# Designs tried in a protein design run: peptides against a protein of PDB entry 4PN1. Part 189

Target 1, 261 residues: chain A of PDB entry 4PN1
Amino acid sequence: KIEMNFLNKPIVPDTTKVISNFLTHYLITEPVEHVEIEAKLGTLIDLETQNRFEFPVMNETILNPEFNLRTRFESDMTASEHKYLNEFLNQAFRDSQKPGRLPFAYKHTKQVDLFYETEDNSRDKIRVSKNQSDNQVLACVKKRRVADLFLYCPNDAFDIRISISDELPVSMPSGNQQPSLTRLKDRVGYVHQEIKIDLTKTTQNDPVYDTTERHELEVEFGNIADLRDRAQKAKDGMEAPLFRRVQLFMDNVRILRREHS

## One batch from the design tools (peptide; made by RFdiffusion4, then SolubleMPNN)

Design b1_p26_8_s2 (from b1_p26_8, 13 letters changed)
Fold by OpenDDE base, seed 3:
Structure b1_p26_8_s2 (fold): chain B 261 residues (1-261), chain A 26 residues (1-26)
Amino acid sequence: as target 1 above (261 residues)
Amino acid sequence: SMEELKKLWEEILSNLEKILYEKAYK
């Protein structure tokens, strides 16, 4: 007979616990009202070398936000990597439709994001999202980045940024106001067990830098209410539901960050 | 109650995880 360990009970990886505590803080302790929680695949860049950051660790590690490591996070990937991930997810989608599996949901969205300056010239911009085909308004929000948690992943193609954002619904800007920035987004979205995986191609016209394309992959918690409930239970001493949900999220992220062309 | 059901479900999942672990490492 084989046992899991000398207690014969499951244990939670420290990474899961750290992330869970991070989420609990912004879900329960200092709650963000309109919270969005997402992980983006990208690269931690050393500001001094402009190359991928080198940290003296041999596996996935959460960087302590209290230390300034003089890094930036680049959420962009190559078109080929993006295409590879799309093909990978398409195959995963197909496989999930087989009997005995939980199926993916799939959605393809093309939208235009219009950014407006606020009247008070605050740093936060109003984003109006419209459907590209019929110009229907999908959302009007003011997004504020609340916190970031960075994972350095030396063995994988990508590092990870987990972000807490506040997406405050706001009124449409006045009709006389012109957008300061326009972005086209082509998004392919996959949902499995309420975890959203989005491949996004963003096109932006910049008068200085010409037209640029960005390729991003993000993983998002699709059920914030459930997550908040789990976080509350965790704060009350029952951590298992939260840990399992975070583990699921991170396992999906780990699968994706290992894939590359 | 719904809460009791959720608790029971979590316990089931924990037990399943244990079973799967044992099977994977035999």
Scores: peptide ipSAE 0.018, ipTM 0.463, DockQ to the pose 0.017; fails the geometry check
Fold by OpenDDE base, seed 1:
Structure b1_p26_8_s2 (fold): chain B 261 residues (1-261), chain A 26 residues (1-26)
Amino acid sequence: as target 1 above (261 residues)
Amino acid sequence: SMEELKKLWEEILSNLEKILYEKAYK
């Protein structure tokens, strides 16, 4: 007979607890109405050295937001890394179509995002998203970044930023207003067990600055209602469903951040 | 249907998770 440990009870990793508590706060305690929860792969940069941040830890570590470590997060990767991840996910997609597996869903989208300044000169811009093919308006939102949680991952190719955002639907900007920024997005999306994985190539045209290209990978909770329900249950004393969902999410993130060319 | 099966599976998982919680913390 085999037991899982000397108590024969499941043990939840501390990382899972910390992230679960973080999510519960913005799902239940101070609920964000139009919440988006995503993890982006990128690099923690030391503002002093302009190199990847180094902290005296040997494994995945959630950074304490109460301490200013004088870092910035660059949610970008090389074109080569992005291509590798795309090929990796394509293979994962194919493998998931085999009997006995849960299949991925796949979607390719191309859109243009137009950013407008708000009348009150707030830092938050209005984003109008349009389909590139027919210029149909897909969304008009004001996105506010509510909170970030950073994971330093010294053994992996990428660090992680988990972000809580509020995407508030708003009215279209006035017709006389010009966009301050235009962003073309080429997005390849994969969905598995309601976890969304997006590879995005972004081309940004600024009236003042040169065109810049960014390559991003994000992992998002695809069912916020379910996650909110799990978080509520956790607040009510049943934490296991939330912990399991967060662990699934993080395992997917961990798979991706370890992959590189 | 697959949708019905999904709902059933989610219910099963929820119950299992509850059992695991009770085992772990009670």
Scores: peptide ipSAE 0.018, ipTM 0.453, DockQ to the pose 0.018; fails the geometry check
Fold by OpenDDE base, seed 4:
Structure b1_p26_8_s2 (fold): chain B 261 residues (1-261), chain A 26 residues (1-26)
Amino acid sequence: as target 1 above (261 residues)
Amino acid sequence: SMEELKKLWEEILSNLEKILYEKAYK
């Protein structure tokens, strides 16, 4: 007979606990009403060297947000890397359609995001998202970044930023307002066990600068209500459901951040 | 061509999405 350990009980990784606590804070303690929780793949850049951040650790490490590490996070990858991840996810999708597996859902969306300044000149902009094909309004929100948690991943192709955002639904801007920024988004979305994985190609035209393209991969909790319920249960002393969901989320992130062209 | 293959693949995926949607909600 084999046991897990000398207590014969599951052990929750510290990373899972830290992230769970982070999420619980913004789900329950100081609840964000229209919360979006996502992880982006990218690179922590050391502002001093302009190279990837180097910290004396050998594995995945959550950086303490209380410390200014003089870094920036670049949520971008090369077209080649993005293509590779797309192919990887396509294969994962195909494999999941086999009998006995839980299937991925797949969605391809092309939208245009129009950003408008707010009347109060607040930092937050209003984003109107429209379908490119029929110009149907998909969403009108004021998105506020609430908090970030950075994971330095020295052994992987990408570092991770977990972000808490508030996507407040707002009324459409007045017809006389012009967008300050327009972005075209080509998004391929995969959903597995209510975890959403999005590959997004963003094209932005700047009147001053050349057209810029960004390639992003995002992993998002697809069922916030369930997550909030799990977080509440955790606050009430039952942590296991939350830990399991966070572990699932992070495992998916870990799979993806290891892949590169 | 690679473009044709990509297009075909996207069509397949779209069809699969529809099938899965129907199975999930019907």
Scores: peptide ipSAE 0.000, ipTM 0.295, DockQ to the pose 0.013
Fold by OpenDDE base, seed 2:
Structure b1_p26_8_s2 (fold): chain B 261 residues (1-261), chain A 26 residues (1-26)
Amino acid sequence: as target 1 above (261 residues)
Amino acid sequence: SMEELKKLWEEILSNLEKILYEKAYK
């Protein structure tokens, strides 16, 4: 007979607990009303060397947000890497359509994002998203970055930033206002078990960024209500449902960050 | 809880600091 361990009970990896606690804080303890939770693939860059940061660790490590590591996160990849991931996800999509599997959903969107300054000169800009084909307004929001959690992944192609954002719906800016920034987004989206995976090509022309085109991959919790419910249960002493959901999310992230051309 | 998370982070940080110290100064 084989048992899981000397207690014969499931054990939760510490990474799962840490992330779960992080999420629970912004879902339940200090709840963000219109919360978006996403992980972006990218690179932790050492500000001193301008190269990928090198921590004295040998595996996936959550960095302490209270410690200034003198790093920046570059949420970008090469066109080649992005293409490879697209092909990888396309294959995963095809495989998931087979009998006995849970299928992916697929969506391709092209939108333009217009950013406007707020009247109060707040740091947060209003984003108006429109469909490129017909200029239909898709959303008008003020997105506030609430918190970040960084994962250094020395064995993988990418590091990870998990971000908590508040996407507050707001009124359209006045017709007299000009956008301060315009971004074109070409997004390919995959959804599996309510986890959203988006490959996005962003084109922008602003003096802040040297590159006119950015290639991003993001993984997002597609069912925040369910996640919030799980987090509440965790606060009430039943942690397993939350842990399972976080584990699923992280497993998908881990799969993706290991893939490279 | 957030407190538990902080404790865990502090533990990680402490370990890393020890490693870095040994590597740099010993």
Scores: peptide ipSAE 0.000, ipTM 0.191, DockQ to the pose 0.041

Design b1_p26_8_s3 (from b1_p26_8, 12 letters changed)
Fold by OpenDDE base, seed 4:
Structure b1_p26_8_s3 (fold): chain B 261 residues (1-261), chain A 26 residues (1-26)
Amino acid sequence: as target 1 above (261 residues)
Amino acid sequence: EEEELKALFEEILSDLEEILRKKAYA
């Protein structure tokens, strides 16, 4: 007979606990009403060296947000890396269609994001998202990033930023208002067990600077209501459902950040 | 780069269509 450990009980990784507590805070303790929770692949850059941040750790490490580490996070990758991840996810999609597997759902979206200044001159912009094909309004929101949690991943191609955002629905800007910024988004979305994985190519036209392209991969909790329910249960003393969901999320993130061309 | 990405997405769609075809004939 084999036992899991000397207590013969499951143990939860510390990373799972830390992230779960972070999520619980913004789901339950100080709840964000229209919360979006996503992880982006990217690179922690040391502001002093302008190179990837170096920390004296040998594995995935959550950075303490209370410390100013003089870093920035670049949520971007090369076109080749993005292509590789797309091919990887395509293969994962195909494999998931086999008998006995839970299939991926797939969606391709092309949208235009129009950013508008707010009347109160707040730092937050109003984003109007439209389909490129028919100009149908998909959303009009004021998105505010509430909190970030950074994971330094020295053994992987990418570091991770987990972000809590508030996507407040707002009224459309006045007809006489011009957008301050326009972004074209070409997004390929994969959904597995209500975890969303999006590969996005963003094209931004700047009147002063040349057209810039960004290649992003984001992993998002696709069922916030369920996650909030799990977080509430955790607050009430039953942590297992939340831990399981966070573990699933992080395992998907870990798979993706290890893949490189 | 945009053309390459477009080609990649088209390839994905083609693969999906193939999967759907296989399911329809099963």
Scores: peptide ipSAE 0.000, ipTM 0.292, DockQ to the pose 0.012
Fold by OpenDDE base, seed 5:
Structure b1_p26_8_s3 (fold): chain B 261 residues (1-261), chain A 26 residues (1-26)
Amino acid sequence: as target 1 above (261 residues)
Amino acid sequence: EEEELKALFEEILSDLEEILRKKAYA
């Protein structure tokens, strides 16, 4: 007979605990009402060197948000990297359709995001998302970034930003208001066990910025209600369900950030 | 690059359609 360890019980990685606590704070302690929780693949850039951040660690490391490390996060990748990830996910999708597996769901969405300034000149813009094909309004929200947690991943192609956002539904801007910014999004979405994986190509016509195109991969918790329930249970002393969900999320993130062309 | 991505998405869609077709006839 083989046992997992001397207690014969699952052990939770410290990373899982830290992330779980982070999530619990914004799910339960100071709850964000319309919370979006996502991880984006990207690169931590050292502001001093303008190169990828280097830290004296040998593996995935959550950076302490209390310390100003003079970094920025670039949530972008090359077209080739994006293509590779798409091919990888397509293969994963195909494999998941086999008997005995839990299948991926797939969705392709082309949308336009229109950003409007708020009347109060708040930093947060109103985003109206429309389907490109029929111009149907998909969403009208004011998105506020609440918190970020950065993971430095020295052994992988990408670093990770986990973000807590508040997507507050708001009324449509007045008909006379012009958008300050327009973005076209071509998104392929994969869902597996209520974890959403989106590959997004964003095109932005900004006369000020040279970069008109961005390639992003994001991993999102697809069932916030369930996650909140798990977080509440964790706050009440039963942590296992939350840990399991966070582990699943992070394992998916880890798979993706390791893939490179 | 945009055209390449479009082509990629079209390829993905084609593949998915094929998978769905195979499932429907299985």
Scores: peptide ipSAE 0.000, ipTM 0.294, DockQ to the pose 0.012
Fold by OpenDDE base, seed 2:
Structure b1_p26_8_s3 (fold): chain B 261 residues (1-261), chain A 26 residues (1-26)
Amino acid sequence: as target 1 above (261 residues)
Amino acid sequence: EEEELKALFEEILSDLEEILRKKAYA
């Protein structure tokens, strides 16, 4: 007979607990009404060296925000890395269609995001998202970044930023307003067990700066209502459902950040 | 250990809240 440990009970990793508590805070304690929760793959850059951040740890670790590490997070990758991840996810999609598996869903979306200044000149811009093909309005929101949690991953190709955002639906800007910024987004989306994985190529035309292209991979909780329910249960003393969901999310993130061309 | 983790998390949250407050007033 084999037991899990000397108590013969499952143990929750610290990473799972920390992230779960982080999510619970913004889901339940100080609830964000229109919450978006995503992890982006990228690189923690040391502001002093402009190289990837180095910290005296040997595995995945959540950075303590109490310490000013003088870092920035770049949610970007090379075109080749992005292509590799696309091919990887395509294969995962195909494999998931086999009998006995839970299948991926797939969606390809091309949209344009138009950013407008607010009347109060707040830092938060209004984003109008439109479908590129028919110019149909998909969303009009004011997105506010609420909180970030950074994971340094020394053994993997990418570091991780988990972000809490508030996407407040707002009315369309007045017809006389011109967008201050436009972004084209080519998004390939995969969904597995209500976890969304998006590969996004963003093209930004700036009149002052050259056209910039960004390649991003994000992992998002696709069922916020369920997650909020799990977080509430956790606050009520039943943490297991939340831990399981966070573990699933993080396992998917871990798979992706280990892949490299 | 769990209590220590909770305490640490509360400290982190407090710091994050302070950062957010500072950003809101910026």
Scores: peptide ipSAE 0.000, ipTM 0.222, DockQ to the pose 0.074
Fold by OpenDDE base, seed 3:
Structure b1_p26_8_s3 (fold): chain B 261 residues (1-261), chain A 26 residues (1-26)
Amino acid sequence: as target 1 above (261 residues)
Amino acid sequence: EEEELKALFEEILSDLEEILRKKAYA
């Protein structure tokens, strides 16, 4: 007979606790009303070297936001990496359709995002999202990034940024306003156990710069209400449900960041 | 539904391959 440890009780990884506390802050303590919580795969870039950031750690590490490490996060990957992840997720989707598994849901969306300046010239732009095929308005929001948590992952292809955003629904811009920026988004979405995994190809036309394409992978909590409930329970002393949900989220992220072409 | 999903996957893959080709020839 074997036991888990000398207490024979489950132990929560410290990473899970730190992330859970981070989420709880913006879900419960200082609640963001229209919260979006997502992780992006990308690269922490050292501003001095313009290469991937190097830190004296040997595994996944949450960076302390109190320290200015002089980094930027590039939420981009090569088309080859993006293709590989797409194939990987397609296979995962197929495998999940087998008996005894929880199936993925799949959705492909093509949309146009139009960005408008606000009347007050605030940094936050209004984003109007339209269906690319029929120009139907899907959303009109002012998105503000509230907080970031960065994970340096020296053993994996990608680092991670977990972001808390506020997506405030707002009225449509006046008809006389022209968009300052237009982006085409081709997104394939996979949903498993209410965790959303999106592969997004973004095309942006710039009058000064050539058309640029970005390839992103995002992992998002698909059920914020449930997550908020779990966070509230955690504040009330029952942390296990939140920890389990965060662990699930992070395990999915960890699977994806290890995959590369 | 499987056929629809297959078609969607192929579309995405085709787009990605096109991007790769464009980068290879630029």
Scores: peptide ipSAE 0.000, ipTM 0.282, DockQ to the pose 0.011

Design b1_p26_8_s4 (from b1_p26_8, 14 letters changed)
Fold by OpenDDE base, seed 5:
Structure b1_p26_8_s4 (fold): chain B 261 residues (1-261), chain A 26 residues (1-26)
Amino acid sequence: as target 1 above (261 residues)
Amino acid sequence: KEEELKKLFEEILSSLAEKLEKKAYA
């Protein structure tokens, strides 16, 4: 007879605990009402070298936000990497349709995002999202970045930024306002067990940026209500449901960040 | 790409249909 360990109980990785606590803070302790929780694949860049930062660690490591590490996070990837991930996810989608598996859902969305300055000149812009085909308004929100958690992943192609955002529904800008920025988004979305995986190609006409096209992969918690419930239970002393959900999320992220052409 | 994806979905659906048919006759 084999047991998992000397307690014969599942053990929770420290990464799971740290992330769970991070999420609990913004779900329960200082709750964000219209919370979006996503992980983006990208690269931690050393501001001095402009290369990928090198930390003296050998595996996935959550960086302490209290320390100024003189880094920036670039959520972009190459077109080749993006294509590879798309093909990988397409295959995963196909495989999930087999009997005995939980299937992926799939959605392809092409939208235009129009950004408007707020009347109070706040840093937060109003984003109006429209369907590219018929210009139907899909959403009008003011997105505020609340917090970030960075994971350095030396063994993988990508580092990770987990972000807490508040997406406040707001009224449409006045008809006299012109957008300050327009983005075209081509998004391929996959959903598995209420975890959303989005591959997004963004085209932006910004004379300030050398590249007009960005390729991003994001992983998002698709059921915030459930996650909040789990976080509340964790706050009340029952941590297992939250840990399981965070572990699932992180495992999906780990799969994706390891894939490269 | 959208057409390719539609084709892929059709292939998946056809494959599923075939599998379901095989199961129904097994």
Scores: peptide ipSAE 0.000, ipTM 0.259, DockQ to the pose 0.010
Fold by OpenDDE base, seed 2:
Structure b1_p26_8_s4 (fold): chain B 261 residues (1-261), chain A 26 residues (1-26)
Amino acid sequence: as target 1 above (261 residues)
Amino acid sequence: KEEELKKLFEEILSSLAEKLEKKAYA
């Protein structure tokens, strides 16, 4: 008979605990009302060298936000990398349709995001999202970035930013207001076990970033109510359900960040 | 120790949130 360890009890990876605590804070302790929780693939860039940062660690590491690491996170990849991931996910989708598997859901959306300044000159802009085909309004929100958690992944093609955002539904801007920014989004979405995986091509004329097109991959918790329930249970001393959900999320992220052409 | 670490982590997150809020209002 083989045992798991000398206690013969499950052990939770430290990464899972740290992320779980991070999520619990913004789900329960200081709850964000309309919370969005996503991980984006990208690169931690050294501000001095403009190259990928090289931290003195050998594996996936959550960076301590107390340290000024002089990094920026670029949530972008090459078109070829993005295409490869799309093909990879398409294959995963096909494989998941086989008997005995849990199937992916698939959705392709094209939308236009119109950004409007707020009357109070808040840094947060109002985003109106419309379907590109019929101009139907999909959402009108004020999105605020609440917190970030960065994972340096030296053995993988991408680093990870986990972000907590508040997407507050707001009223439509006045008809006389012009958008300050227009963004086109072509999004291919996959959902597996309520984890959303989105490949997004974003086109915009940004005077600040001079980036005409971005290729992003994001992984999002698709069931926030369930996650909040799990976080509450964790706060009450039953951590296992939250740990399992976070582990699932992170395993999906780990699969994706390891794939490269 | 684990509870202390959790508390410490919550404090760090709270401080980070405050910093982000201050940056948002500046």
Scores: peptide ipSAE 0.000, ipTM 0.183, DockQ to the pose 0.050; fails the geometry check
Fold by OpenDDE base, seed 3:
Parts: sequence; C-alpha cells; structure tokens
Structure b1_p26_8_s4 (fold): chain B 261 residues (1-261), chain A 26 residues (1-26)
Amino acid sequence: as target 1 above (261 residues)
Amino acid sequence: KEEELKKLFEEILSSLAEKLEKKAYA
C-alpha cells in the first residue's frame, strides 16, 4: 500500500498558499471593485547590471515585496518566441477539440487603444479601446495598478508578474481632446476552463524611438465572480476551492514559461 | 476540509501521471 506521506494527509504547496492569500487580500479584505488579475511572462531586470536578475534560489520563488531588490519587470519577448508560443497554443487548441477533452475557445481581435490625459493632470490616463475594423467603441476605462507579485523563475526562460489592477469605467473624453498616445493591438485569445491566455502584438509610434512593437503573453482569471466567491470561502475557513483555482492558473502559467525554456 | 484537500492532491497526481505517460511515448 502506498501513502501520500507519513501522516497520509494532503499537503498544499506553499506557493499556492502565498498567491491565494495575495488574491484574497484584494478580492475580500481590501476589495478592488473592478478587479483584473493577470500574470505576464517577462524578465526581471537588475537595475545595476541591466541583465536578468540573479538570486540565490534554485526554483520558482515569490519575491518578498517588502524588499527593494532594485529590479524592473520587462513584459516583452522576441517575435520568434511569441510565434513559437502561438504555434504551441494552436496545437493545444486542436488537441482540446478531441473527444473526452475540455475544449478551448478561440478569438482573434484587432483593436486600437487611444490614451487621453485627465483634466486634473493625474498620472492615470483614460484608455478608449475601439475595434480596428469599424471604430466601434469597445471600452473606456481608467486603469490603476494596485499591486504586483513577482515570481523569479531561474529554470525557465521567463519570470512572472502577477498584477492586481482596477479598471474603472469612465465617461468618454471630450470630442475636442486629442489622444496623447495611440496603440494598435493584435490579440489572439484562448480560453480554457475560464482561464484566458492572450498573445498580444502591440504597435505604437514613439517620437523618439520611432515605431515600437511589443510581444506579450498574458494569463488572466476569466471568472472574477467565481474567484471572489472562492476567496470568501477561504476567508471563512474553506480554502480548498481557492487553492484548486490558483493551482490551475499557475499550472497554465508554468506550462507556458517552460515551453520556451 | 480534509476531503477537499485530498481532491486537490489527487488532481496534482493525475497531472503528473499524464506528464510521465507523455514522456514515455516520446
């Protein structure tokens, strides 16, 4: 007979607990009303060396936000890496359509984001998103970054930033106001078990650097209401549903960052 | 609570088993 351990009881990974507590704080304790929760693949850069950050750990590690590690996070990858991940996800999509599997949903969107300065000269910009084909307004929001949690991943090609954002719906800017920045987004989106995976190509014109293109991969919780319910249950002592959802989310992130290692 | 945690653990083990099978056929 085989047992799980010497107590024969299940153990939850510490990473799952830490992330779950982080999410619970901004879902329940100090709730963000229009919360967006996403993970981005990228690189932790050491500000002193301008190279990838090095830390004396051998595996995926959540960095303590109380320590100033003098790092920045670059949420970008090469076009080749981005293309590879797209092909990988396309194959995963195809495989998921087979009998006995839970299928991916697929969506391709092209949008333009217009950024406007606020009248009060606040640092937060208003983003108007439009469909690139017909200029239909999709959203008008003021996005505020609330918190970040960084995972250093020494064995993988990418590090991870988990971010909590508040996407506040706001009124459209006045018709006389000109956008300060225009950004084109080509997004391929995959949804599996209410986890969203987005590959985004972003093009913007910069007066100094000319046209810049970014390649991003994002993983997002697609059902915030369910996640909030799970977080509330966790606060009330039933943690397992939240742990399961966080584990699912992180496993998807881990698959994606390891595939390009 | 214990039963729910057991389910989580079983899911993790199932995922690991699938990975091992995939490696065995590669």
Scores: peptide ipSAE 0.000, ipTM 0.214, DockQ to the pose 0.019
Fold by OpenDDE base, seed 4:
Structure b1_p26_8_s4 (fold): chain B 261 residues (1-261), chain A 26 residues (1-26)
Amino acid sequence: as target 1 above (261 residues)
Amino acid sequence: KEEELKKLFEEILSSLAEKLEKKAYA
């Protein structure tokens, strides 16, 4: 008979615990009402060198948010990397349609985001999202990023930012208000076991820098109610359901960040 | 048929994976 360890009990990776605690804080302890929880693939940039951040670690490491490491996170990738990931996910989608698998859901959306300044001169802008084809309003929200957790991944193509955001539904801006920014989004969305994976191509006209294109990959918890329930159970002493869900989320992230063209 | 066997095999693997996951985070 083989045992798991000298206690013959399962052990939860520290990374899972740290992330779970981070999520629990903003789900339960100081709850964000309209919470969005996503991980973005990108690069931690050292502000001093303007190169990818180097930290004296050899594997995936959660950076302590209490320390200012003088870094910025660039949630962007090359077009070729983005294309590769799209092809990879397309193949994963196809494979998941086979018998014995849980299938992906797939959705392709094209939307325009209009950003409006708030009357209170808040740093947060109102975002009106519309479908590009029929101009139907999809959402009107004020999104505030509440917290970030950064993972430095020296062995992978990408680093990770996990973000907690508050997407407050708000009324439409007044008809006389002009958008300060317009952004086109071409999004390919994959959903597997209520984990959302989005590949997004964003086009933005900047008066200073002309038209910019960004390629992003984000992984999001698709069932916040379930996640909140799991977090509550964790606060009540039953941590396993939350740990399992976080592990699933992170495994998907890990798969994706290892892929490169 | 071979396809049915493959399906069964995949189901078994999925079940095993789930069990392992539950054990790992119990």
Scores: peptide ipSAE 0.000, ipTM 0.250, DockQ to the pose 0.017

